# Peptides against a protein of PDB entry 6RO1: the designs that were tried, part 127

Target 1, 216 residues: chain A of PDB entry 6RO1
Amino acid sequence: LGKEIEEYIHKPKYCLPFLQPGRLVKVKNEGDDFGWGVVVNFSKKSNVKPNSGELDPLYVVEVLLRCSKESLKNSATEAAKPAKPDEKGEMQVVPVLVHLLSAISSVRLYIPKDLRPVDNRQSVLKSIQEVQKRFPDGIPLLDPIDDMGIQDQGLKKVIQKVEAFEHRMYSHPLHNDPNLETVYTLCEKKAQIAIDIKSAKRELKKARTVLQMDEL

## One batch from the design tools (peptide; made by RFdiffusion4, then SolubleMPNN)

Design b2_p23_1_s4 (from b2_p23_1, 8 letters changed)
Fold by OpenDDE base, seed 1:
Structure b2_p23_1_s4 (fold): chain B 216 residues (1-216), chain A 23 residues (1-23)
Amino acid sequence: as target 1 above (216 residues)
Amino acid sequence: MEAEKKELKKKIEELEKEQEEKA
């Protein structure tokens, strides 16, 4: 269901008006989750489809993302990789295809005019972390209908299914709809995985703090 | 200690993959 919504919001015809400098966006590239970054700018590139000769415009957004320091050393030859959960990483401006945007926030940040200095880029990471602290349930998303104006009937049906599911969830906690149990079990498993990730990240942070104390 | 960190990292990576498959 969340993935079905993502398939609408990443389409250039819907998202381009919202890709202003300072917009918070989430970037995923295959197995690489960069998490939340900040839009710097976007560009339209002319591309020619090899089979039809038709001009297919390619949309590239430059996003300030938290990258691993290891990937940055090889940045001339290798694609940027996301910072590991326990790594500080470094904020870098990465060219991203618009279809790799998995989420778009209602939040816009102020960005420094010059992003060449590392300190200016790292200041934006602090601002993202402050927003994440203000929104413990997650960074607020643009509403695909109310904010983005998406009128697609497929999306409306997806949202209606989500709302009907949420309403059934609240009204009938005990009705043995086997489809409800599967989605509940998936939501509970997803919530449990999110708790387990949070727990494991806390343990890793504790283990790091102990190591920093034992190396002193 | 480094072994425990490596195991915790692997467990986080597995849980993140499982989260992505269930998303």
Scores: peptide ipSAE 0.046, ipTM 0.690, DockQ to the pose 0.014
Fold by OpenDDE base, seed 3:
Structure b2_p23_1_s4 (fold): chain B 216 residues (1-216), chain A 23 residues (1-23)
Amino acid sequence: as target 1 above (216 residues)
Amino acid sequence: MEAEKKELKKKIEELEKEQEEKA
């Protein structure tokens, strides 16, 4: 269910208006969970579809993320990696594709004007940690309907199912209603199928791009 | 390569059908 909501909110048409400087966002790239970071800026990049010559805009958000110091030394050749739990890490401005945003907070932070000094970047980490301390149950999210104005009927149906599920879970904490496991299992299976479709579509796109390079 | 594209298309169609059945 939470993953189904994520598939709506990370779409550029919905999230771009909320990607102002200082916005808290959660970033996940495949197996790499960066946790909460802060938006610095966003940009629209022109991308030409290799097959059609059509302009397919890519949206890149620059996010202050807690990165491993080891990955930063190799940053010329390797993508930034999240800091380990036991590592202090270092806050870096990382260019992130907008579809890698797993959550968007209602909270906006003040950010230093100059993020070149390490101390200024690390001050933002202290501010994130202070927000996390104030919200022990988690950093507050933007409501996809009330805050983000998403009118998608598919999302409304997902939210209604989540609310009905949460209500049943809280009203019957001891009833493993076999229907709850079936709904979770169905939602997980549906989420997995959606991931698999997206993966297969990416592989098909890669296979098409490689053919075009071999024909040149 | 054309065979791989056909297999990937077929897999997408099967997954889309499975998605519709579980919707």
Scores: peptide ipSAE 0.042, ipTM 0.676, DockQ to the pose 0.011
Fold by OpenDDE base, seed 2:
Structure b2_p23_1_s4 (fold): chain B 216 residues (1-216), chain A 23 residues (1-23)
Amino acid sequence: as target 1 above (216 residues)
Amino acid sequence: MEAEKKELKKKIEELEKEQEEKA
């Protein structure tokens, strides 16, 4: 359901009007979750499809994201990587393809006019953290129907299903709806997979640390 | 040891893919 909504909102025809400077957006690129960042600007790049010769315009949004310091050093050769949870990281303006926007917030922040100084970029991180503190249940999203004006009947059906599901979740004790058990089981499975990924990444890190000690 | 790292990487990729399919 959340992914089905994402498939609509990241389409340029819907999201571009909302990609103004200061808009909070969530960026995910494959396994790299940058979390919440701030739109700086967007651009349309002319791209020619190599196989058809057709003009396929690429939409790139420059987003101020919290990046790892390691990825900043290699910025000429490597794509920016998200800061680790335990890392301070650094805010950097990263060019992001519009389809990598996993969420768009109703919130817009004031951003400094000059983002070249590190302190100006880090001030935006403080502002994001203040918004996150204000919204403990999560940063508010743009409504895809009411705010974004998406008229797609597929999306309307998805939203209606979500609302009907949420209404059922809140109106019935979690224990009595067999459809809640299926979604709960899916949520538990998803949570378990996330735990398993974190465990496997910790094991891989341990295995790397042992090799670094054997090479010394 | 290198084989075990490769297997752990593959398992992470499979779990990340499964996470993507279930999301």
Scores: peptide ipSAE 0.045, ipTM 0.686, DockQ to the pose 0.013
Fold by OpenDDE base, seed 5:
Structure b2_p23_1_s4 (fold): chain B 216 residues (1-216), chain A 23 residues (1-23)
Amino acid sequence: as target 1 above (216 residues)
Amino acid sequence: MEAEKKELKKKIEELEKEQEEKA
């Protein structure tokens, strides 16, 4: 359900008006979750589809993201990687295709005018962390209908299903709903999968580090 | 080692797909 909403909000026709400097956005690229970052600017690039000759405009948003220090050392040849949870990381301006935005917040931050100094970029990380502390249940999202003005009937049906699911969760008394156990079990399974992904990524990194040591 | 790296990548992709199906 949440993923079905993401498929609407990341479309340029809906999200571009909200990609102002300071907007909080969540960035995910394949298996790389960068978490929450801050929009710096966006640009439209003309692209031509190779098979149709049609102009397909690409939209690139520059986002301040928390990157691993290892990816920064190799930044000339490798794409930026998200910082590990236990890593300090470094805030970098990363060009991101608009379709890689998984969430858009109602929150906008003040950003420094000059983001070239490391300290100015790291100050934005502190501001994100302060927002996260103020919203323990998660950073508030833009409403796709009320804030973003999306009129798509497919999205309205998805939202109605989410609301009907949430209403069922809240309308059942906490004490005896076998569906609550199902939701907790789904939440626990989701949390476990997130742990397993984190573990497998750590093992993959160890395997890569060992390969680099055997080649030296 | 390359085989193990390929297997770990496949496992991550499967877990990410499972995470997406539950989202």
Scores: peptide ipSAE 0.045, ipTM 0.688, DockQ to the pose 0.014

Design b2_p23_2_s1 (from b2_p23_2, 12 letters changed)
Fold by OpenDDE base, seed 3:
Structure b2_p23_2_s1 (fold): chain B 216 residues (1-216), chain A 23 residues (1-23)
Amino acid sequence: as target 1 above (216 residues)
Amino acid sequence: SEMEKRLKRFEERLKKIEEELEK
């Protein structure tokens, strides 16, 4: 189900409006997980393959990613590789195809205007680590419906299935209470509490995002 | 707040459900 949601959010139609400079994004390329990086800019590359009339516009986002030092030495011939867990690595601006974005955060960081100096790039890594410390349960994601405005019925059905599955898992312990009305009222209260929690999450997330933008 | 504690517990349960659905 998480992968099914990812297939919607990485589509240029939905994610491009949120790829502003400073946006936290997670990048994964096949087996290479770069983790969280920061958007620098994006560009539309018209892949005019001369022979295939399909002008599918490729979107490339430049992302500051933590790369291995080995990949930097071979940067002329080899794709960037993620830093090893025990390696410090170095923050590099890497061109990433938009479909390789596995997550988009509600958090947006301030980034230095000049990213040519190593110290300026490494300062962004420090800022990412500070955000990670503030969010021990994980960096907050954009809500695909409420924040990103995705109206796709397929996504709505996936979310409804997740919510229904959650409701079933949470209702299972209450099915042994012989008073069905109390269970229904508790399920409605729990559904309402889940809606209120989701609303409160959105408000708290908005408030935290605003506070973080003011503090960072 | 008590609402943040409820929220956190809900997120932890969501994560556990997602982990079970990925198996």
Scores: peptide ipSAE 0.022, ipTM 0.422, DockQ to the pose 0.021
Fold by OpenDDE base, seed 4:
Structure b2_p23_2_s1 (fold): chain B 216 residues (1-216), chain A 23 residues (1-23)
Amino acid sequence: as target 1 above (216 residues)
Amino acid sequence: SEMEKRLKRFEERLKKIEEELEK
């Protein structure tokens, strides 16, 4: 269910109004989980679909993310990688496609105006860590209906099923309602499939881009 | 391509899950 909600939240039509500087967002790119970062800005790039000539706008959000030091050395040629659990890492401004946002927080942080100095970027990591300490159960999320104003009936049905599940789980902690397990399992499957579709679409796009470069 | 076949399979599976969630 959380992953089904993600499929709505990362849509530009819903999330763009909330991608203000300082907004906490969670970034996941395939197997690379960056965890929580901070929005710096976003941009709309006009792209033309190579096969249809249709305008396919790309939305890119610049996010301060904790990156591995190894990825900094290769930053000219390789995508940024998340810091390993055992390393401190370094905060970097990473351009992220909006559909890679796995969560959007209700929390906004103050960010330095100049993020060129390493110390200014690392100060933002300190601020994220302070927020995480304040919220041991996890950083609070934007409500997709109440905060984000999503009117999609499919989302409302999903939320109603979640609420019904939670209510039954709390009311009957020993009652394995097979219907609720089914809904949860279906939601997890839907979410996994959505992730897999996105990954496969990215791989396909990358492959097409490589093919186009080889044809040049 | 193999990737397009993979995408199609995922989309079909997603559609089935959506249909099951609407029940």
Scores: peptide ipSAE 0.018, ipTM 0.507, DockQ to the pose 0.015
Fold by OpenDDE base, seed 1:
Structure b2_p23_2_s1 (fold): chain B 216 residues (1-216), chain A 23 residues (1-23)
Amino acid sequence: as target 1 above (216 residues)
Amino acid sequence: SEMEKRLKRFEERLKKIEEELEK
């Protein structure tokens, strides 16, 4: 259900008006979860579809994201990677395709005008962390209907199903996890757990390889 | 191993979340 909502929100026709400087957005790219970052700016790029010659505009948003220090060294040749959970990381401005935005917050931060100094970029991370402390149940999202004005009937049906599910979950005495986990937070937790499983499987494979080498 | 225990915990947690989202 949360993924179905994401498929509407990340569409340029809906999200572009909300991609102002300072807007909190969540970025995910093929199993790389960057978490929450801050919009710096966006641009429209002309793209031509190779098979039809049709103009298909690409929308790129520059987002200040917490990146691994390792990815920064290779930033000229390799795609930015998210900071590990245990890593401090560094805030970097990363160009992101708009369809990679998994969430858009109602929160908008003040950002420094000059993001070239590391200290200015790291000050934004402190501001994100302060917002996260103020919202222990998760950073507030834009409402797709009330805030974003999406009139799609498919989305309305998805939201109704989500609300009905949430109501059933909260009414069920066995599922009173006291944290009012929105379907968004559940989907985010599911995605994070899937990443953690992939990481754990990789580490387990490495550990087994080492054990097999010690038995030889 | 500790890594197998960690993997099992993640798989169990994922299964629980999937079961909640399918209801």
Scores: peptide ipSAE 0.024, ipTM 0.556, DockQ to the pose 0.014
Fold by OpenDDE base, seed 2:
Structure b2_p23_2_s1 (fold): chain B 216 residues (1-216), chain A 23 residues (1-23)
Amino acid sequence: as target 1 above (216 residues)
Amino acid sequence: SEMEKRLKRFEERLKKIEEELEK
C-alpha cells in the first residue's frame, strides 16, 4: 500500500510543484537507502530514448544527502553511496532522478545559500536530525490528496483501502477476544496514540503554516 | 502465561499488518 502511493507521488506531474529548495525528501536507489535529504533544486534534462528516438524528459532533483565518505565528491562516474548507520558521513549534493524519491515531506527547511562549504552542508544534517527528534514517529509526509492535489481515482481507492485497513486494524482486532479489554485498551491506546500523533502532526503543520504566514 | 502467548500472537499479527502496510 505504501509502495502504491509512492508510485503516484514520484510522478513528475504530481511532485514537481513540491520540489522547492528546502523540501525534505527521502531517496532510495535500488538497495541504497539515503534516508531523508533536502531538495536543493530540480532540473529538466532532455533525454532521447535509445530505441525509439523519442524525447523522454528526465527530471533530476539535486538533493543534499548523507553520503559515505568513500563517495567521491566530484566523480561524475561513481554514484554516491549512502552513509553507513554507524558512520558520520558527509552531506553532499547528489543529482537524483525524481522517480527515486520514495517520500516527500510537508516540512521545508531553511538551507544555506552557499552549500560549497562542508560546514554549511553539515548544518543541514543537524537541521534534519532536529526535525527527526521533533517527529519521533517519523517526518510528516505530504498528503497526496490534500497537499499535492492528486485527483487520480486509483490513488483515492488505495487511500480508501488504507483507511479502511487502518480502521479495521484499529477496530476489529480489538473486538473478538473476551480478554480483549486489556489488549483492546492497549491497542486503543496505540490507535489513540496514532490518532494523537496524526492530530499532533496536523496541528504542528497548521502551526508551522501559520508561522510561515506570519513571517510573510 | 496464556496472556503472554496471546499478546505475543497479537504483536506478531500487528507486525504482519505493519509489514503489509509498508508494501
Scores: peptide ipSAE 0.006, ipTM 0.297, DockQ to the pose 0.012; fails the geometry check

Design b2_p23_2_s2 (from b2_p23_2, 11 letters changed)
Fold by OpenDDE base, seed 2:
Structure b2_p23_2_s2 (fold): chain B 216 residues (1-216), chain A 23 residues (1-23)
Amino acid sequence: as target 1 above (216 residues)
Amino acid sequence: KEQEERLKKYEERLKELEKELAE
């Protein structure tokens, strides 16, 4: 259901009016989840479809994202990678295709005019973290219908289903809803996998460190 | 090598679960 909503909100015709500087957005690129970032600006680029020769405009949003320092040290040609949960990372302005926006918040932050200094960029991270602290249940999203004005009936149906589901969850948190159980099971599995990934990464790092020491 | 393979498997599975959760 969340994915279905994303398919609407990331469309330029809907989201562009809301991509003002300071808008909080989530960015996902394939397997790379950058989490919440802040819109710096957006631009329209001319693109030509390779097969039809038709003009297909590409919309690129520059988003201040928490990136891995390792990805930044690598050649300017490598795409930025999200910071690992256990690393500090560095806030970088990353050009992102608009369709890679997975969520748009109702929250807008003040951003420094000059983002060239690292301290200015990192100050925005602090602001994001403060917002996250204020919203422990998650940063508030733009309402696709009421805020974004999306009139698509398909979306309305999805929203109705989500609302009904949320209402059931809220009203009956222990209710044996098969759909709820499925979601919880997936969440538990995801959490376990995330723990395992973190463990495996630590082991790999340790192994690499040992190998480096043996080469010295 | 074994640890890298394990990590890869976990990452792939996590990605799959994230997709399932997003549906």
Scores: peptide ipSAE 0.032, ipTM 0.666, DockQ to the pose 0.016; fails the geometry check
Fold by OpenDDE base, seed 3:
Structure b2_p23_2_s2 (fold): chain B 216 residues (1-216), chain A 23 residues (1-23)
Amino acid sequence: as target 1 above (216 residues)
Amino acid sequence: KEQEERLKKYEERLKELEKELAE
C-alpha cells in the first residue's frame, strides 16, 4: 500500500512544485537505498533527439545524499552508492531522476549556499540527523491530498483503504481478521490494474501518434 | 492495417482492464 502511494507521489506533475531547495526527500534506486537527503535544485532535461518524437521530458533533481567513500573514488565511471550502515559516508550532490524519489517530507532545511566544501555538506547531514531525532517515528511526509493537492480518484481510494486497514489493525490487534489479507490482496490487484491501465493508455497514445504520422 | 489492428488490440485490452477496475 505504501508502494502504491509512492507511484503517485514520484510523478513530476505532482511532486515538482515541492522540490524546492532544502526539501527533505528519500531516494531509492533499485536495490540502493540512500535514505533521506536534501534537494539542492532540479532541472528539466528534454531529450529532444531531433528524429525521435517528443519524448516525455526527463526531470533531474540534484539531491545531497550520504554516499559511500568507495563510490567517490570511482565517481568518474560509476554511479554513486549509498553509505554502508556502519560507514560514516560523505554527503555528495547526486543527480537523481525524479521518479526515484520514494518519499517527500513536509520539512525543509536551510542549506549552505556553497556546497563545494566538505564541511558545508556534512553540516547538512547533522541537520538531517537532528530532524530524525525530533521524529523518532519517522520524518513527517507530505500529505498527497491535503499538501500536494493530488486529485486522482485512484489515489483517494488507495488512501481510504490504507486508513481502513490501519484502523482495523490498530482497533483489533488480536483479530487476525482473515479479511485483512483479502483487502490487501485486492488493493494490490487494484493498484496493479491501475498501473496496467496507465501503461495501456500510454501505448494506445503512441499507437495513435504513429497512425497520425502515417496518415500524413 | 497492421497499426489499426494493434490499436484495436490496445483498445480491447483497455476496456478489459477498466472492467476489472470497476469490479
Scores: peptide ipSAE 0.032, ipTM 0.660, DockQ to the pose 0.011
Fold by OpenDDE base, seed 4:
Structure b2_p23_2_s2 (fold): chain B 216 residues (1-216), chain A 23 residues (1-23)
Amino acid sequence: as target 1 above (216 residues)
Amino acid sequence: KEQEERLKKYEERLKELEKELAE
């Protein structure tokens, strides 16, 4: 259910108005979890769909993320990798496709005007850590209905189910309903499968495009 | 063909998970 909500939140139609400089966002790319970062800016890139020639705009958000030191050396050729849990890492501005945003916070931070100096980037990490200390139960999220204004009936039904489930969970003195972990695990699996399906469809489309080019 | 089979497998698995969640 949580991942079903993420499928709505990361859609450009809904999230773009909230991708302002200083906004806290979570970034996850396949197996790479960067955790919380800060939006620096966003841009719209023209992308031409290879099969239809239709303009499919790609939305890229530059996010200040904690990256491994190894990623710094190969930044020109390799995708940035998240810092290891025990690694200090270094804050880097990383271009991220908007659909890779897993969460959007209600919190906005003040960011330095010049992010070229390492010290200025690392100061933002300190600010994120201070926010995390202030919110021990987790950084507050934007409400998809009240804050983001999403009117999709499918999302409303999902939220109603989550609220009903949470109400049932909190009404039971034993907060350890083993069914909760099962539902979360299934939702995670479903979301992963949905990502895999989308990836497979994209690969199929690419393969068909290559076949069409070989036939011309 | 192999990618189409892989896509079908993912779609079937997704349908199974959707049934489990509806339950």
Scores: peptide ipSAE 0.031, ipTM 0.642, DockQ to the pose 0.014
Fold by OpenDDE base, seed 1:
Structure b2_p23_2_s2 (fold): chain B 216 residues (1-216), chain A 23 residues (1-23)
Amino acid sequence: as target 1 above (216 residues)
Amino acid sequence: KEQEERLKKYEERLKELEKELAE
C-alpha cells in the first residue's frame, strides 16, 4: 500500500511544484536506499525517444545525499552509492531522476548558498539529523491529497485502505495481527526481492560484460 | 571458468528471486 502511494507522488505532474531548494526527499535507486536528502535544484532535460522521435522530458532533481566515501572516489565513472549505516559518509549533490523519489516531506530546510565546501554540505546532514530527532516516528510526509492536490480516485482508494488497515491495527489490542505484520512484511519482502532482482540483473550484466571482454 | 561459474551463480539467484517474487 505504501508503494502504491509512491507510484503517485513520484510522478512529475504531482511532485514538481514541491521540489524547491531545501525540501526533504527520500531517494531510492533500485537496491540503493539513500534515505533522506535535501533538494538543491531542479532541471528539466529534453530527451528524444530514439524510436519515436517524440520529445519525452526528463526531470532531474539535484539532491544532497549521504554517500559512501568509496563512491565519491569513483563518482566520475560510477553512480553514487549510499553510505553504509555504520559509515559517517559524505554529503554530495547527486542528480536524481524524479521517479526515484520515494517520499517527499512537508519539512523544508535552509541550505547554504554555496555547497562546494564540505563543511557546508555536512552542516545540512546535521540539520537532517536534528529533524529526525524531532520526529522519532519519522519525518513528516506531504499529504498527497491535502498538500499535493492529487485527485486520482485510485490514490484515494489506496489511502482509505491504509487508513482502514491502520485503524484496525490500532483498534485491535493484539498489535500482533499476524495478517498485518504479514502484509507489511510481505510488502517489505516483495520490495526487497525486487531490489535484489535488480541488483542481481546488474551483477549479471557486469559479469557478462567481463566475459565478453575476456573472449575478445 | 571462474567467471562462468559466477555468471551461473547469478543466473540461479535471479531465477530464485523471480520465483519468490511470483509467489
Scores: peptide ipSAE 0.030, ipTM 0.665, DockQ to the pose 0.010

